# Peptides against a protein of PDB entry 3V4L, part 19

Target 1, 386 residues: chain A of PDB entry 3V4L
Amino acid sequence: GQPLAKDKVALLIGNMSYWEHPKLKAPLVDVYELTNLLRQLDFKVVSLLDLTEYEMCNAVDEFLLLLDKGVYGLLYYAGHGYENFGNSFMVPVDAPNPYRSENCLCVQNILKLMQEKETGLNVFLLDMCRKRNDYDDTIPILDALKVTANIVFGYATCQGAEAFEIQHSGLANGIFMKFLKDRLLEDKKITVLLDEVAEDMGKCHLTKGRQALEIRSSLSEKRALTDPVQGAPCSAEALVRNLQWAKAHELPESMCLKFQCGVHIQLGFAAEFSNVMIIYTSIVHKPPEIIMCDAYVTDFPLDLDIDPKHANKGTPEETGSYLVSKDLPKHCLYTRLSSLQKLKEHLIFTVCLSYQYSGLEDTVEEKQEVNVGKPLIAKLDMHRGL

## One batch from the design tools (peptide; aimed at target 1 A26 H80 C129 E165)

Design b1_p12_4_s4 (made by RFdiffusion4, then SolubleMPNN; from b1_p12_4, 7 letters changed)
Fold by OpenDDE base, seed 4:
Structure b1_p12_4_s4 (fold): chain B 386 residues (1-386), chain A 12 residues (1-12)
Amino acid sequence: as target 1 above (386 residues)
Amino acid sequence: SSHAGMGQIVLE
């Protein structure tokens, strides 16, 4: 019969904003586009940008909680990385320079843990460099992997080679994602799909002699990303998984704030990623006696590291939000919260209305505190391991 | 630099 997935779960990590390493750009677009494609394939997708070592460990642990017998697990990583002795290391944004294995996540350790879950398919898509790190002499003594015959690695590059992003004036995919996205929806065995992506990449003049896709697989069955999810969640575990995923993707409801002056503000929320939310404010009613009126968001929790210089922008793009700007209402003030994984408590902030009456030179301010609970990934309490 | 970072292809 056609193979069935018990469920399909993906963790996508894009690290760009490195502290001690060169900043990247492609992971933003690559994680976003891959998220949208995997959602069309009925994957439960957690998409995370710019994770520290601790945050990456917790994201992997939460991903592993979504895995169970016959579940398809997909891990995508875009960022800095290295390969020592056939072990792939994903580099967190807080990794020191030089980084070592102790500062990084070993993909083969994640694979071991996925095999303990008796998953139906394990797919790793690694959009990272595979050069040796000469500053890490650690030979990882990994336990022997189980023979599960359900493993696929798609490496953006060959062993000992670099993966590349395209330096363009705009947002562009990494080279791997550029070709992967065109085929990802095809009803093909995942290894056949990746072979076709490798052929397409091999035709590109930019990648010839610089980057080639490597496929490493032990896949005894015809498994595809298009494989249907086994019907209604009849198991308690499937219900828990659905609830846990839904919890991590719940946005705050849009609010209408009413000020004493008679101004009404719409406060809205949009998800860019599981850890990235856009707040937007718009004036929906203004008394005629008020000539100027602006609605700012302020007083955010300190754990979110919100720079006020990037808050309350006239466009989403000025906040660093280039991908969801088409889906956002126009003529708002926009604020991008890019680190929701850091949020320990409820997201409480102030909406400050600054306004001027006709015939008065002085600005008046009114403030309202807003509590939106724990938005998106902040509901997973990734910090509870401390 | 010997750092195994993602490389950049400058499109000329």
Scores: peptide ipSAE 0.076, ipTM 0.787, DockQ to the pose 0.631
OpenDDE base, seeds 1, 2, 3, 5: peptide ipSAE 0.058, 0.035, 0.039, 0.036; ipTM 0.772, 0.733, 0.736, 0.737

Design b1_p12_5 (made by RFdiffusion4)
Pose (drawn by RFdiffusion4):
Structure b1_p12_5 (pose): chain A 386 residues (1-386), chain P 12 residues (1-12)
Amino acid sequence: as target 1 above (386 residues)
Amino acid sequence: STKLVSREAELP
């Protein structure tokens, strides 16, 4: 009568800043939006931006680790894609020009690994172009799929076609997400809902005849993204899964820093994506003997490759964050730490204090080191092992 | 400005 979910897990990857290929803009916004919608449907969501080939492989491994028998698994990719010989490929940021299947992730490979885990539902939302990579000589000769009647595909465009994004100077949105976001929360069967999305997508003027939604499904059960999760987890296997999930969305505690000069610096942290964290520095207290002082953040782990133009900015928007000043506490210095999947080490940076005493010209520098451990996805140790 | 952009890799 009523189909049930052991758990609902989602992996969303949004690639924008390609090294050898045109950079995209809407993936960040679309990924942010799909996480919020999928969380309302009670999903364990992993949100990641600008992953290399190696990094993309690890995100799949962490996602597969969160899937067991009866778990609804969902994969959303927004970035560059190509389709050769019946296989869909997601292109990582590190991809060379020209690129091949070896440089890319085959979706069919990911699907087989999910079937090996006995998942109740396999939903794929591929928000990418589907043309031939004429430079791809290799044909993967992949093994046949087990007939499981739970595979669902939401291709943003058809084979040989292109998926489009509106790059309006402001926010920038994807076409698939413009029509998906208004309908995703419906209690319809996943295939029916995706077809209703395909109708509204045809009413699109910007994309008519260039992009159409393609649905491929084997699903023989009235399963939906709104189906409920098996109430009390109470199983030992179910507990290990909730810990593995909580292990990735840990944020450092908002600490207060005391300086030898009697100055207090409040250090705040904000989550944007599992890959993205925002630090803010607020000067909470200073003694009367000091009037002039500015707190600045430096000496980040080189693995993160933090550009100076994205750090120590008056507002969060100036760092490139999707989060706005109404979401983040007012008046601090905001700094954006994207690329946490690059952190093998522990997070250590210096909160540097440049200040001046009453009646003196000289400028005094007080540097204090801060170790915040492995925030968010860095805690998963994706680089672990030999 | 507003532009409609393909997510094609634009290979040579």

Design b1_p12_5_s1 (made by RFdiffusion4, then SolubleMPNN; from b1_p12_5 with K3E R7T E8S)
Fold by OpenDDE base, seed 1:
Order: C-alpha cells, then sequence, then structure tokens
Structure b1_p12_5_s1 (fold): chain B 386 residues (1-386), chain A 12 residues (1-12)
C-alpha cells in the first residue's frame, strides 16, 4: 500500500533582518510560497520570520512537541548559516559579528531530538551558506545518530559553498526555492523529487559552477511529501497536535466599533505568517454631519517594537506587506505587526477616530481600547522562560 | 541585470 503519515508538521524559518550582518530578501517570498505549497500537501505549517536565538530555540521546541511516532517532520530554514565539520548552523537575527556555535542553532542537534520522537520522515531543507566559520573552533561532540533510515537533507548549495538569492527589480525567490516550488507537489519519493530539482537547478546558466543542490539521505522507504495523513486522529497526542496548530493560526475575529459620533469602524485581521499579522481599519458608516474622519491604531504593547511611522498606511505595501495585499480589503488603513512571537500579554491597542464636523474648525478625537487576546503564534507562549 | 547576491554573512 502507499505509505501513510501519522501526521505532517513543518517549521519554516526565514531570517532576513539581521542586526550585525547583511540583510536578505528572498526568505520572505520563499517561506510564504513554501507555506502555501505545504498546506496543499496537508502539512501543519508554522511559518516564522526574523527570529532571535531565544525565539528560534523556542520555535524548535514547540515544533518538537508536535512530533511523534510516524509523524513527518519538515524543517526549512532560509538565512545566514555556516557548516563546520559536517554540522550545519542556522544564524539568528541577533547573532553577533563574528558569530559562534553558542550564538547559533545546530541542525544535527535538532535531528537527534527528532529521532527520539520516532518520526516517520525527517526532512531538512537548508537554504543557507555552507562556508566554514573560521571564528568557531568548537568541535561539536555530537552523540552518534540512531540508524532510523528516514532522514533527508536538501542543501541549497555544496559543502563549503555559498547559496545565492536573485536580486531583481522586485520580490524574487532564492535559487533553491525557485526550482523546488515547481516540483514540490509531485507524487514522488522525496529524494527523487530533490534529484529532479537538482537537475533543474543545474540547467540554470546563472548558478552553473556557483551553486548546486546537495542531497544527503538515509531514506530506505518510498516516502513522499504527498503521502496521505492517516485518517481520524486516534491518539490523544494527535488531538493535542491539532489543537496546538489551530491555536497558532487563530486570528482575532473581525469587529465593528461604534463611536459616540455615530461613525462605525470595521476592524479586521489577516495573517501573513504565524508571527506576522496585518491589522486593517475601514469606515463603514459616517453620519452626513461629519465631513472628514480617519481611524488610526495606536498604543500597542511595547514588546512589539511598533514604529508609529510605519503604522496606519494607505496600502499594505507601504507597511512592507507585498504577499497578502491581494486578499486584503481595499480603502483601509493598514498596520503590520511583524514580531508577534514577542507578545507576552494580550494584544491590547487603541483605535483612535479623528473627525471633523461640518462648520467646526477643530478636529475631534474619540478613542476605544480593543483587546484581541493572543493572536496567532502568541498563543503558544514561546516566552515561557523569560 | 539579474544579480546573484550571496546569502553568506560577511565575517571579519
Amino acid sequence: as target 1 above (386 residues)
Amino acid sequence: STELVSTSAELP
């Protein structure tokens, strides 16, 4: 019979906005497109952008809680990275310059922990540089990996080589994702699929002799990303996994705010990523006596580091949201919350209505406080430890 | 022009 997955879980991390290193662009598009493809493959996907070391550790720990016997686990990373002695290190956005292994996440340590969960398949897709870091003299004494025969690594580049992104006049994929996305939905053994991606990348004139896909596998079974999830969640663990994933993707309900002046505001929410939400406001009713009115969001929790200069924009694109803009209502003010993983408390903020009456020179303000609880990834309490 | 930009960090 066709192999069955007990469940399918993916963690996707895209680091771009480095503090002490060159900023990247491709991880934004790559994580978004891969999220949509893995959802079509019935994966439970957590998608995270711009994580610190602490936030990356917590995201991996939460991912490992979703893994169990016969579950398919997929980890994708796009960002800066290095490889020392066959150990791959993912670089957090807060990593110092130079970084060391103590500032980074070791992929082989994550693999060890995944093997302890008796997973059905372990897939690592590493879209990062694989150069040696000469500032890190640490030889990780990794315990011998178990012989599980269910491991697949897709490295965007060869050992000691660089990975590249394509900078053009707009949003573009990294080179690995550009070819991976065209084949990811194919009903093929994952190693065969990646080999076809390697052939397609090898035909690219831009990367020929600069970047090549490396596949490292011990996969003894014919496992595919298309393998169906085993039917009804029969275990308590499967129910917990479904509940945890659902919590991490629960948006606040859209609400209608009514002001004393008789203006009605629609407040809506959209997910760009598991840690990135767009808030949008629109005026749905205005009394004729009010000639002008605008609805601003303000007074956000300090933990979110929201610059008011980037809030309340006339387009999603002016907030830095280019991917979900087609699915958003038009004629709103838009605010992008890009760090929901930092939210310790409930998301409480103020909706400020600024308006003018016909024949009055002075602008009037009314304010309403809104509590939307913990949106998206903020429900996982990834900060349990600070 | 399509430019390839390395995703490598500039280490000192």
Scores: peptide ipSAE 0.284, ipTM 0.857, DockQ to the pose 0.857
OpenDDE base, seeds 2, 3, 4, 5: peptide ipSAE 0.279, 0.276, 0.263, 0.276; ipTM 0.857, 0.853, 0.851, 0.856

Design b1_p12_5_s2 (made by RFdiffusion4, then SolubleMPNN; from b1_p12_5, 4 letters changed)
Fold by OpenDDE base, seed 3:
Structure b1_p12_5_s2 (fold): chain B 386 residues (1-386), chain A 12 residues (1-12)
Amino acid sequence: as target 1 above (386 residues)
Amino acid sequence: MTKLVSTSPELP
């Protein structure tokens, strides 16, 4: 019969905004496009951008809580990385220069923990460089992995080689995701799918002799990303898993704010990623005596590190939101909250209405505080332990 | 012109 997944869970991490290292661009697009594809494949997807070491550890821990016997687990990482002694290290955005293994997440350690969950399939898609880090002399003594025959690695590049992104005037995928996305929905054994991606990448004139996909697998069964999820959750653990995932994807409800001057504002929320939300404000009603009015969002929690200079933009693109801008209402002011994982408390902020009456020179302000609770990933309390 | 950029930092 066709293999069944007990459930399908994916953690996607894209690190771009490194503190001590060159900034990347492709992980933004790669994580977004992969999220949409995996959702079409009935994966529960957590998508996270720009994580610190601590935040990456917590994201992995939360991902591991979603794993259980017969669950398909997929970890995707796009960012800086290295490989020492056959161990792959994902580099957090706060990693020092030079970084070491103590500043990074070892993928083989995550694999060990996934094997303890008795998962049905473990897929690692590593869109990072695999060069040796000569500043890290650590030889990880890993315990022998269990023989689970359910592991697949797709490395964006060969051992000791670099992975590349395409930089031009627009947003572009990394090389790996560029080819992976075209095949990801195919009903094929995951190793066969990745082999076809490797062939497609091998035909690319840009990467010929520079980057090649490496597939490492122990997968003995015909498992595909298209494998159907088993029917309705029949266990308490399956219900808990569904609740945890749903909690991480709950947006605040849209609000209609009414000001004393008679202006009505629509306040709306959109998810770009599990830790990235767009707030948008629009004037939905204005009294005729008010000639101009704008609704600004201000006074965000300090944990979010929101620069007011990047808030309240006339376009989503001016906030750095290029991916969801088509799905957003037009003629708003837009603010991008890119670090929802840092939110310890409820998201409380101020909506400031600035307006002018006909025949008055002075601008009037009215303020309303808004509490939207914990949006998206902030509900998981990824700071548990700080 | 399309530029390939490595996702590896030049380590010092």
Scores: peptide ipSAE 0.220, ipTM 0.814, DockQ to the pose 0.840
OpenDDE base, seeds 1, 2, 4, 5: peptide ipSAE 0.229, 0.213, 0.198, 0.212; ipTM 0.824, 0.815, 0.811, 0.814; seeds 1, 2, 4, 5 fail the geometry check

Design b1_p12_5_s3 (made by RFdiffusion4, then SolubleMPNN; from b1_p12_5, 5 letters changed)
Fold by OpenDDE base, seed 1:
Order: sequence, then C-alpha cells, then structure tokens
Structure b1_p12_5_s3 (fold): chain B 386 residues (1-386), chain A 12 residues (1-12)
Amino acid sequence: as target 1 above (386 residues)
Amino acid sequence: MTELVSYSPELP
C-alpha cells in the first residue's frame, strides 16, 4: 500500500543578511515559495530568516521536538555553507570570517538526532556550497549513523562544488529552488522527483559545468512528499505537536483602537515568515472636524532592533516585504518586524495618533500602548538557554 | 547584467 506519514514537519532556514560575509537575496524567495508548496503538501512548516548560531541551534531543537516515530522530517537550508570530510556545515549570519565548525551547524549531527526520533522519512535539501573550508581542520568524530534506510539528501551542488543564485534587477530563486519548485508537488518517490530536478537543472546553460544536483539516498521504500498524513492524531504526542506548531504560527488578533478625539484605528498583523510579521495601521473612522490624521507605531522592544526609518511605510515594499504585499490591505502604514525570534518578552508597542483639527495650526498627539503577547515563533521561547 | 553569486564566501 502507499506509505502513510504519521505527520509531516519541515524546518526551512534562509540566511542572507550575513555580518562578515557576502549578502544573499534568493533565500528570501526560496523559503517563501517552498513554505507555500510544503503547506499544500500538508507539512507543518516553520520558516525562519537570518538566524544567528544560537537561534539556528534553538530552531533545530524545536524542530526535533516536533519529530516522532513515523513523522516525515524535512530540513531545508539556503545560505552560505561548506563541506569538510563529507560533513555539511550551515553558516549562521553571525559567523566570523573565517568561520569554523564551532561557529556552524553540522547537518549530520541533526540527522543523528532525527534518527533517534524513529522518523518515517528524513529529507535534507541543502542549497549551499560544498567546498572545503581549509581554515577548519576539525575532523568531526561522528558516531556511526543507524541504518534506518529512510534518508534523502538533495544537495544543490556536487561535493567540492559551489551553489549559486542569479542576481538581477528583481527577486529570483536560487538555481536549486528554481527547478525544485516546478516538481515538488508531483506524486513521485522523493529520489525520483529529485532526479527529474537534476535533469531540469542540467539544462541550465548558466550553471552547466559549475553546479549540478547531487542525490544521496538510503531510502528503501517508495516514500513521497505527497504521502498522506495518517488521519486523526492517534497519540497525545501528536496532539502536543499540533498545538506546539499552531502556537508558533498564531498571529495577534486585529484590534480596533479608539482615541479620545473620536478617531478609530484598525491595527492588523500578517505573517511573512515564522519570525517575520507585518504590522499595519489604518484610519477606519475620522470625525469631520479632524482634517488630517496618521497612526504610527513606535516604542518597540529593544530586542527587535527596529530602525524607525524603516517603520510606518506607505507600502509593504518600502519595508522590504515584497512577497505578501498582495495579501495585505491597502492604504495602511506598514512596519516589518523581521527578528521575532529575538523577542524575550511580550510584544508591547505604542500606537501614536497624530492629528489636526480644522482651524488649528498645531498637531495634537494621542498615544495608546498595545500588548499583543508573543506573536508567531516568539511563543516557542527560543531564548530559554540565554 | 546577470551575475552568479556563490553560496561560498571568499575566506581570507
């Protein structure tokens, strides 16, 4: 019979805003598009951008808590990386130059931990370079992996080779995701699907002889990403997993704020990623005696590193939100919170209404403090180890 | 101009 997944869980990490390394662009698009595709495949997806070493470790730990016997686990990474002695290292955004294995996450260590969970399928999609780092002489003494016959690696490139993105005037996918996205929904054994992606990528003249997809698999069964989830959650663990994932994706409820002047503000929230939220404000009622009014958000927690110059924009695109802008209401002021993983406390901020009465030259301000609790990924308390 | 950007930083 067709194999059933007990559940399906994915962690997607896209690192682009490196501190000491060249900035990338494609991981933004790749994580977003892959998230939408995996959701159509009934995956529980955690999508994270621009993680530090510590934040990546915590994201992996939280992902491993969602894994259990017969669960399908998928890890996608897009960013800088290297491979030493057959061990793949994902480079965090805060990695020094040069970096070493001690500054990076070893994929084979994650695989070991996934094997301890007795997962039904382990898929790694690694959109990173596989060049050796000659500054890292560390030979990882990895314990022998269990023979679970359920592992698939899709490497964006061959051993010792580079993976690339195409930078042009617009947003584009990385080379790997460009071809993967067109096949990902196909009801095929995952290794067959990846082989077709490899053939499609092999037709790309830009990367011919520079990048080629490599598949490593021990998968003995006909498992696909399309495999149906086994019905009602049969265990307490499955219910806990569902609740934990749901908490990490819970948006604050939209609020109607009423000011003393009689202006009403709609405050709304949208998720771009599990760690990226858009706040938007709109004037929904204005007394006729008020000629002008604007609603600004300010006084955010310091942990979020919000530059006021990038807040309260007239378009989502001016905040750096190009992907979800079509799904947002129009005629708002928009603020993008891109580092929700850093939030230690409740998200408390101020809504400041600036307005002018007919026949008065001076602007008046009213302020309301808003507490929206912990939005999205901030509910997982990824900081509990600091 | 279309540029290929490597996912391997230039290390020193």
Scores: peptide ipSAE 0.409, ipTM 0.888, DockQ to the pose 0.856; fails the geometry check
OpenDDE base, seeds 2, 3, 4, 5: peptide ipSAE 0.384, 0.396, 0.381, 0.386; ipTM 0.874, 0.878, 0.875, 0.878; seeds 2, 3, 4, 5 fail the geometry check

Design b1_p12_5_s4 (made by RFdiffusion4, then SolubleMPNN; from b1_p12_5, 5 letters changed)
Fold by OpenDDE base, seed 1:
Structure b1_p12_5_s4 (fold): chain B 386 residues (1-386), chain A 12 residues (1-12)
Amino acid sequence: as target 1 above (386 residues)
Amino acid sequence: MTELVSTSPELP
């Protein structure tokens, strides 16, 4: 019979906005496109951008809580990285220059923990460089991995080599994701699918002799990302997993705010990633005596590091949101919350209505405080240790 | 021109 997954869970991390290292661009598009493809494959996807070391550790811990016997686990990482002695290290955005193993997440440690969960399949897709870090003399003494015969690594590049992104004037994929996305929905054994991706990448004249996909696998069974999820969640653990994932993807409900002047504002929310939300405001009713009015969002929690200069933009693109712009309502003011993982408290903010009456020169302001609870990933108390 | 940019930081 076709193999069945007990469930399918993916963690996607894209690090771009490094503090002490060169900024990347491709991880934004790569994480977004891969999220949409894995959702079509019935994966429960957590997608996170620009994580610190602490936030990456917590994201991995929460991912491991979703894993259980026969669950398919997929970890994708796009960002800076290195490989020492066959150990792959993912570099968080707050990593010092130079970074060391103590500043980074070891993929083989994550694999060990996934093997303890008795997973049905472990897939690692590592879109990072695999150069040696000569500043890290640490030889991680990893315990011997269990023989689970269910591991697949897709490395964007060979051992000791670099991974590349294509810099054009616009948004572009990394080299690995450019070829992976075209085949990811195919009903093939995951190692066969990755081998076809390697052949497609090998035909690319840009990367020929610079980047080649490496596949490492112990996968003895014919398992595919297309393998159906085994029917209704019969276990208490499967119900908990479904509820935990649903909480991490719950948007605030759209609100209609009514001001004393008779202006009505629609406040809406959209997810770009599990840790990135767009707030949008629109005027849905204006009394005829009010000639001009605007609705601004302000007074956000300090934990979110919101620069007011990037808030209340006339387009999603002016906030740095290029991917979800087509799905957003038009003629709003837009604010992008890019660090929802940092939110310790409820998301409380102010909607400020500035308006002018016909025949009065002075602007009038009305304010309403809005509490939307913990949106998206902020429902996972990733900060319970700080 | 399509430029390939390494996702490797220049370590000092």
Scores: peptide ipSAE 0.213, ipTM 0.819, DockQ to the pose 0.844; fails the geometry check
OpenDDE base, seeds 2, 3, 4, 5: peptide ipSAE 0.195, 0.198, 0.185, 0.203; ipTM 0.810, 0.809, 0.805, 0.816; seeds 2, 3, 4, 5 fail the geometry check

Design b1_p12_6 (made by RFdiffusion4)
Pose (drawn by RFdiffusion4):
Structure b1_p12_6 (pose): chain A 386 residues (1-386), chain P 12 residues (1-12)
Amino acid sequence: as target 1 above (386 residues)
Amino acid sequence: STTELVSREATL
C-alpha cells in the first residue's frame, strides 16, 4: 500500500571552474537550491563544488558508504557532460583539453555500485550536455546491470543535445532547475513528477527545440522522493549510518580569542556547502590604551590554495559566497574557504592583529595560531589509507 | 547588465 524508505541519501556535485574548459556559473546556485529542497524531503544531503577526477571518485565512495538495503539514493550532477556509445560521462574540473572517458566518471559505474548495496531507489538527475566527445576512442565494455526495477533517470536534455543555463549577471540559473525546483516537493511518483516537469519545461521559450527533459525508468513501484523514512532507527546498522553522516557536517565552535594586548577577537564559522565554509572576524573588545586595530586572517594550509581576493572582505558576497549579509552576522570581516576536500592536514591559520597605541606612530603586529581541526567534509578523511 | 543562454558543452 505505502512504499517506505529505510533512509533518503543524496549526493549533489556542481562543477564550474574548469581548468581547460569554459567556466560555468549556475551550478553553485542550482546545487544550493536542490540541497534545501532535498532536506525538506528529509534527505541526508552531501553538497560539493568544483571537484577534480580524484575528488569526484571519493565523493561517490562516501555516498556509497551511506547507502544500504532499502535506502533511496539520489545523484545530482550539474556541470560538463558528454555521452558516448550509450554511456553518460561527468567531466571533472581538472579535465584536459582534449579529454577522454578515462579522465571522466561514468554514471553507469556509479549505478552498478549502488545496486550492489541493495538500495530501494536509484534516482539520477544529470543536469549536463549530452553530445559526442569525438576525441574519445575508448569504449568502457561495462558489465550488464542487474534487473532491479528502481532505476530512474532525469536527463536535463536528450542524447546528442545540450543542457542550458541562463547567465544573467546577478544570480545565474540552470534551465532544468528552473522547472524542477517548483515541482520537486510534490507527493507524486518520481517518474510521474519528472514527466510533469518535462511538460512545464516545454513551455520554456529560451530553450524550445534545443533542450528537452529525457526520462528513462525501470521503476515498477509507486516510490517517491516524499516517501517516509522507517521511523525509529533503533538498529545498530542504522546508527552507524547517522554517525557517518553527522561526521561530515561538523562546523567549528564560534570561539573568542584573547590577545596579549587585551584585545578580544570573536571568530565565527558558517556552512555554505559540505565543501564550503565561511569564517568571520569581529573585534569584540579592546582596551582604552589601543584605538587603532584591524584583525586579518592569514597562513592557510597551502593544499586549500586560498586566493587573497576571497579573504578578509567586508561582506560575504565579496568572497563569492551564495550566503548573503542577512544570513551572516553583521559588521565582521568575512573569508570564504571553498575546497575543503583538498585538506589532508588539520586546519591551522593565524588570526593576525595589526594595532596602534595612543600617542605613538609605530604599528604593532600580534599573530595568534588557530587550529579548527577538520571542518565539515574534511572530517571524512577522503585521502585516508595507502 | 547582460543576460546570456549558455550551453554546458565543453569546448574542444

Design b1_p12_6_s1 (made by RFdiffusion4, then SolubleMPNN; from b1_p12_6, 7 letters changed)
Fold by OpenDDE base, seed 1:
Structure b1_p12_6_s1 (fold): chain B 386 residues (1-386), chain A 12 residues (1-12)
Amino acid sequence: as target 1 above (386 residues)
Amino acid sequence: MEEKLVSYAADL
């Protein structure tokens, strides 16, 4: 019969805003598009951008807590990376130049931990370079992996080779995701699907002889990403997993703020990623005696590193939000919170209403403090180890 | 605009 997944869980990491390394662009688009595709495949998806070493470790630990016997686990990474002695290293955004294995996450260590969970399928999609790092002479002594016959690696490139993105005037996918996205929904054994992606990528004239998809698999069964989830959550662990994932994706409820002047503000929230939220404000009622009014958000927690110059924009795109802008209400002021993983406390901020009365030259301000609790990924307390 | 490949290799 067709195999059933007990559940399906994915962690997607896109690192682009490196401190000491060249900045990337495609990981933003790749993580977003892959998130939407995996959701159509009934995956529970955690999508994270621009993680430090510590934040990546915690994201992996939280992902491993969602894994259990017969669960399908998928890890996607897009960013800088290297491969030494057959070990793949994902490079965090805070990695020094040069980086070493001690500054990076070893994929084979994650695989070991996934094998301890008795997962039904382990898929790694690694959109990173596989060049050797000659500054890292560390030979990882990895324990022998268990023979679980349920492992698939899709590497965006061959051993010792580079992975690429295409830069043009707009947003574009990385080379791997450009071809993967067109096949990902197909009801095929995952290794067959990836082989078709490899053939499609092999037709790309830009990357011919520079990048080729490599598939490494021990998968003995006909497992697909389309495999149905086994029905009702049969265990307390499955219920806990569902609740934990739901908490990491819970948005604050939209609020109607009423000011003393009689202005009413709608405050709304949208998720771009598990660690990226858009706040938007709109004037929903204005007394006729008020000629002008604007509602600004300010006084954010310092942990979020919010530059006021990038807050309260007239369009989502001016905040750097190009992907979800179509799903947002129009005629708002928009603020993008891109580092929700850094939030240690409740998200408390101020809504400042600036307004002018007819026949008065001076602007008046009213302020309201708003507490929205811990939004999205901030509910997982990814900081509990600091 | 010419399509430009950008490597995911860090310049180490």
Scores: peptide ipSAE 0.417, ipTM 0.874, DockQ to the pose 0.817
OpenDDE base, seeds 2, 3, 4, 5: peptide ipSAE 0.391, 0.402, 0.396, 0.407; ipTM 0.868, 0.869, 0.863, 0.872

Design b1_p12_6_s2 (made by RFdiffusion4, then SolubleMPNN; from b1_p12_6, 5 letters changed)
Fold by OpenDDE base, seed 3:
Structure b1_p12_6_s2 (fold): chain B 386 residues (1-386), chain A 12 residues (1-12)
Amino acid sequence: as target 1 above (386 residues)
Amino acid sequence: MTVELVSTAADL
């Protein structure tokens, strides 16, 4: 019979905005496109951008809580990374220069923990460089891995080699995702799918002799990402997993704010990633005596590090939101909250209405505080350990 | 359109 997954869970991490290292661009598009593809494959996807070491550890811990016997687990990482002694290290955005293993997440440690969950399939897609870090002399003493015969690694590049992104005047994928996305929906054994991706990458004139996919697998069964999820979650554990995932993806409801001047504002929310939300405001009604009217969002929690200069933009693109702009209402002011993982409390902010009456030179302001609870990933309390 | 490949390597 066709293999069944008990469930399918993916954690996607894209690190770009490094503090002490070169900034990347591709992880934004790569995580977004992969999220949409994995959702079409009935994966429960958590997608996170620009995580610190602590935030990455917590994201992995929350991902491991979603794993259980016969669950398919997929970890994708795009960012800086290195490989020492066959151990892969994912580099957080707050990693020092030079970074060491103590500042990074070891993928083989995550694999060990996934094996303890008795998962049906473990897929690692590592879109990072695999150069040795000569500043890290740590030899990890890893315990012997269990023989689970359900592990697949797709490395974007060969051992000791670099991974590349495409620089264009616009949004572009990393090299690995460029080829992976075209095949990811195919009903093939995951190792066969990745082998075809490797062939496509090898035929490309851009990547030939620069980057090649490495596949490492112990997968003894014909498992595919297309394998159907086993029917209705009947177990208490499956219900808990579904509830936990649902919490991480719950947007605030859109609000209609009414001001004393008779202006009505629609306040709306859109998810770009599990930790990235766009807030948008639009004037849905104004009295005719009001000639100018704008609705600004302000007074965000300090934990979000919202620069007011990047808030209240006339386009989603001016906030750095290029991916979801087509799905957003037009003629709004847009604010991008890119660090929802940092939110310890409820998202409380002020909507400030600035308006002018016909025949008055003075601008009038009205303010309304809005509490939207914990949006998206902020419901998982990724900071509970600090 | 010049397609440029840029390494995702950190300069350590």
Scores: peptide ipSAE 0.313, ipTM 0.852, DockQ to the pose 0.773
OpenDDE base, seeds 1, 2, 4, 5: peptide ipSAE 0.298, 0.307, 0.311, 0.304; ipTM 0.846, 0.848, 0.852, 0.847

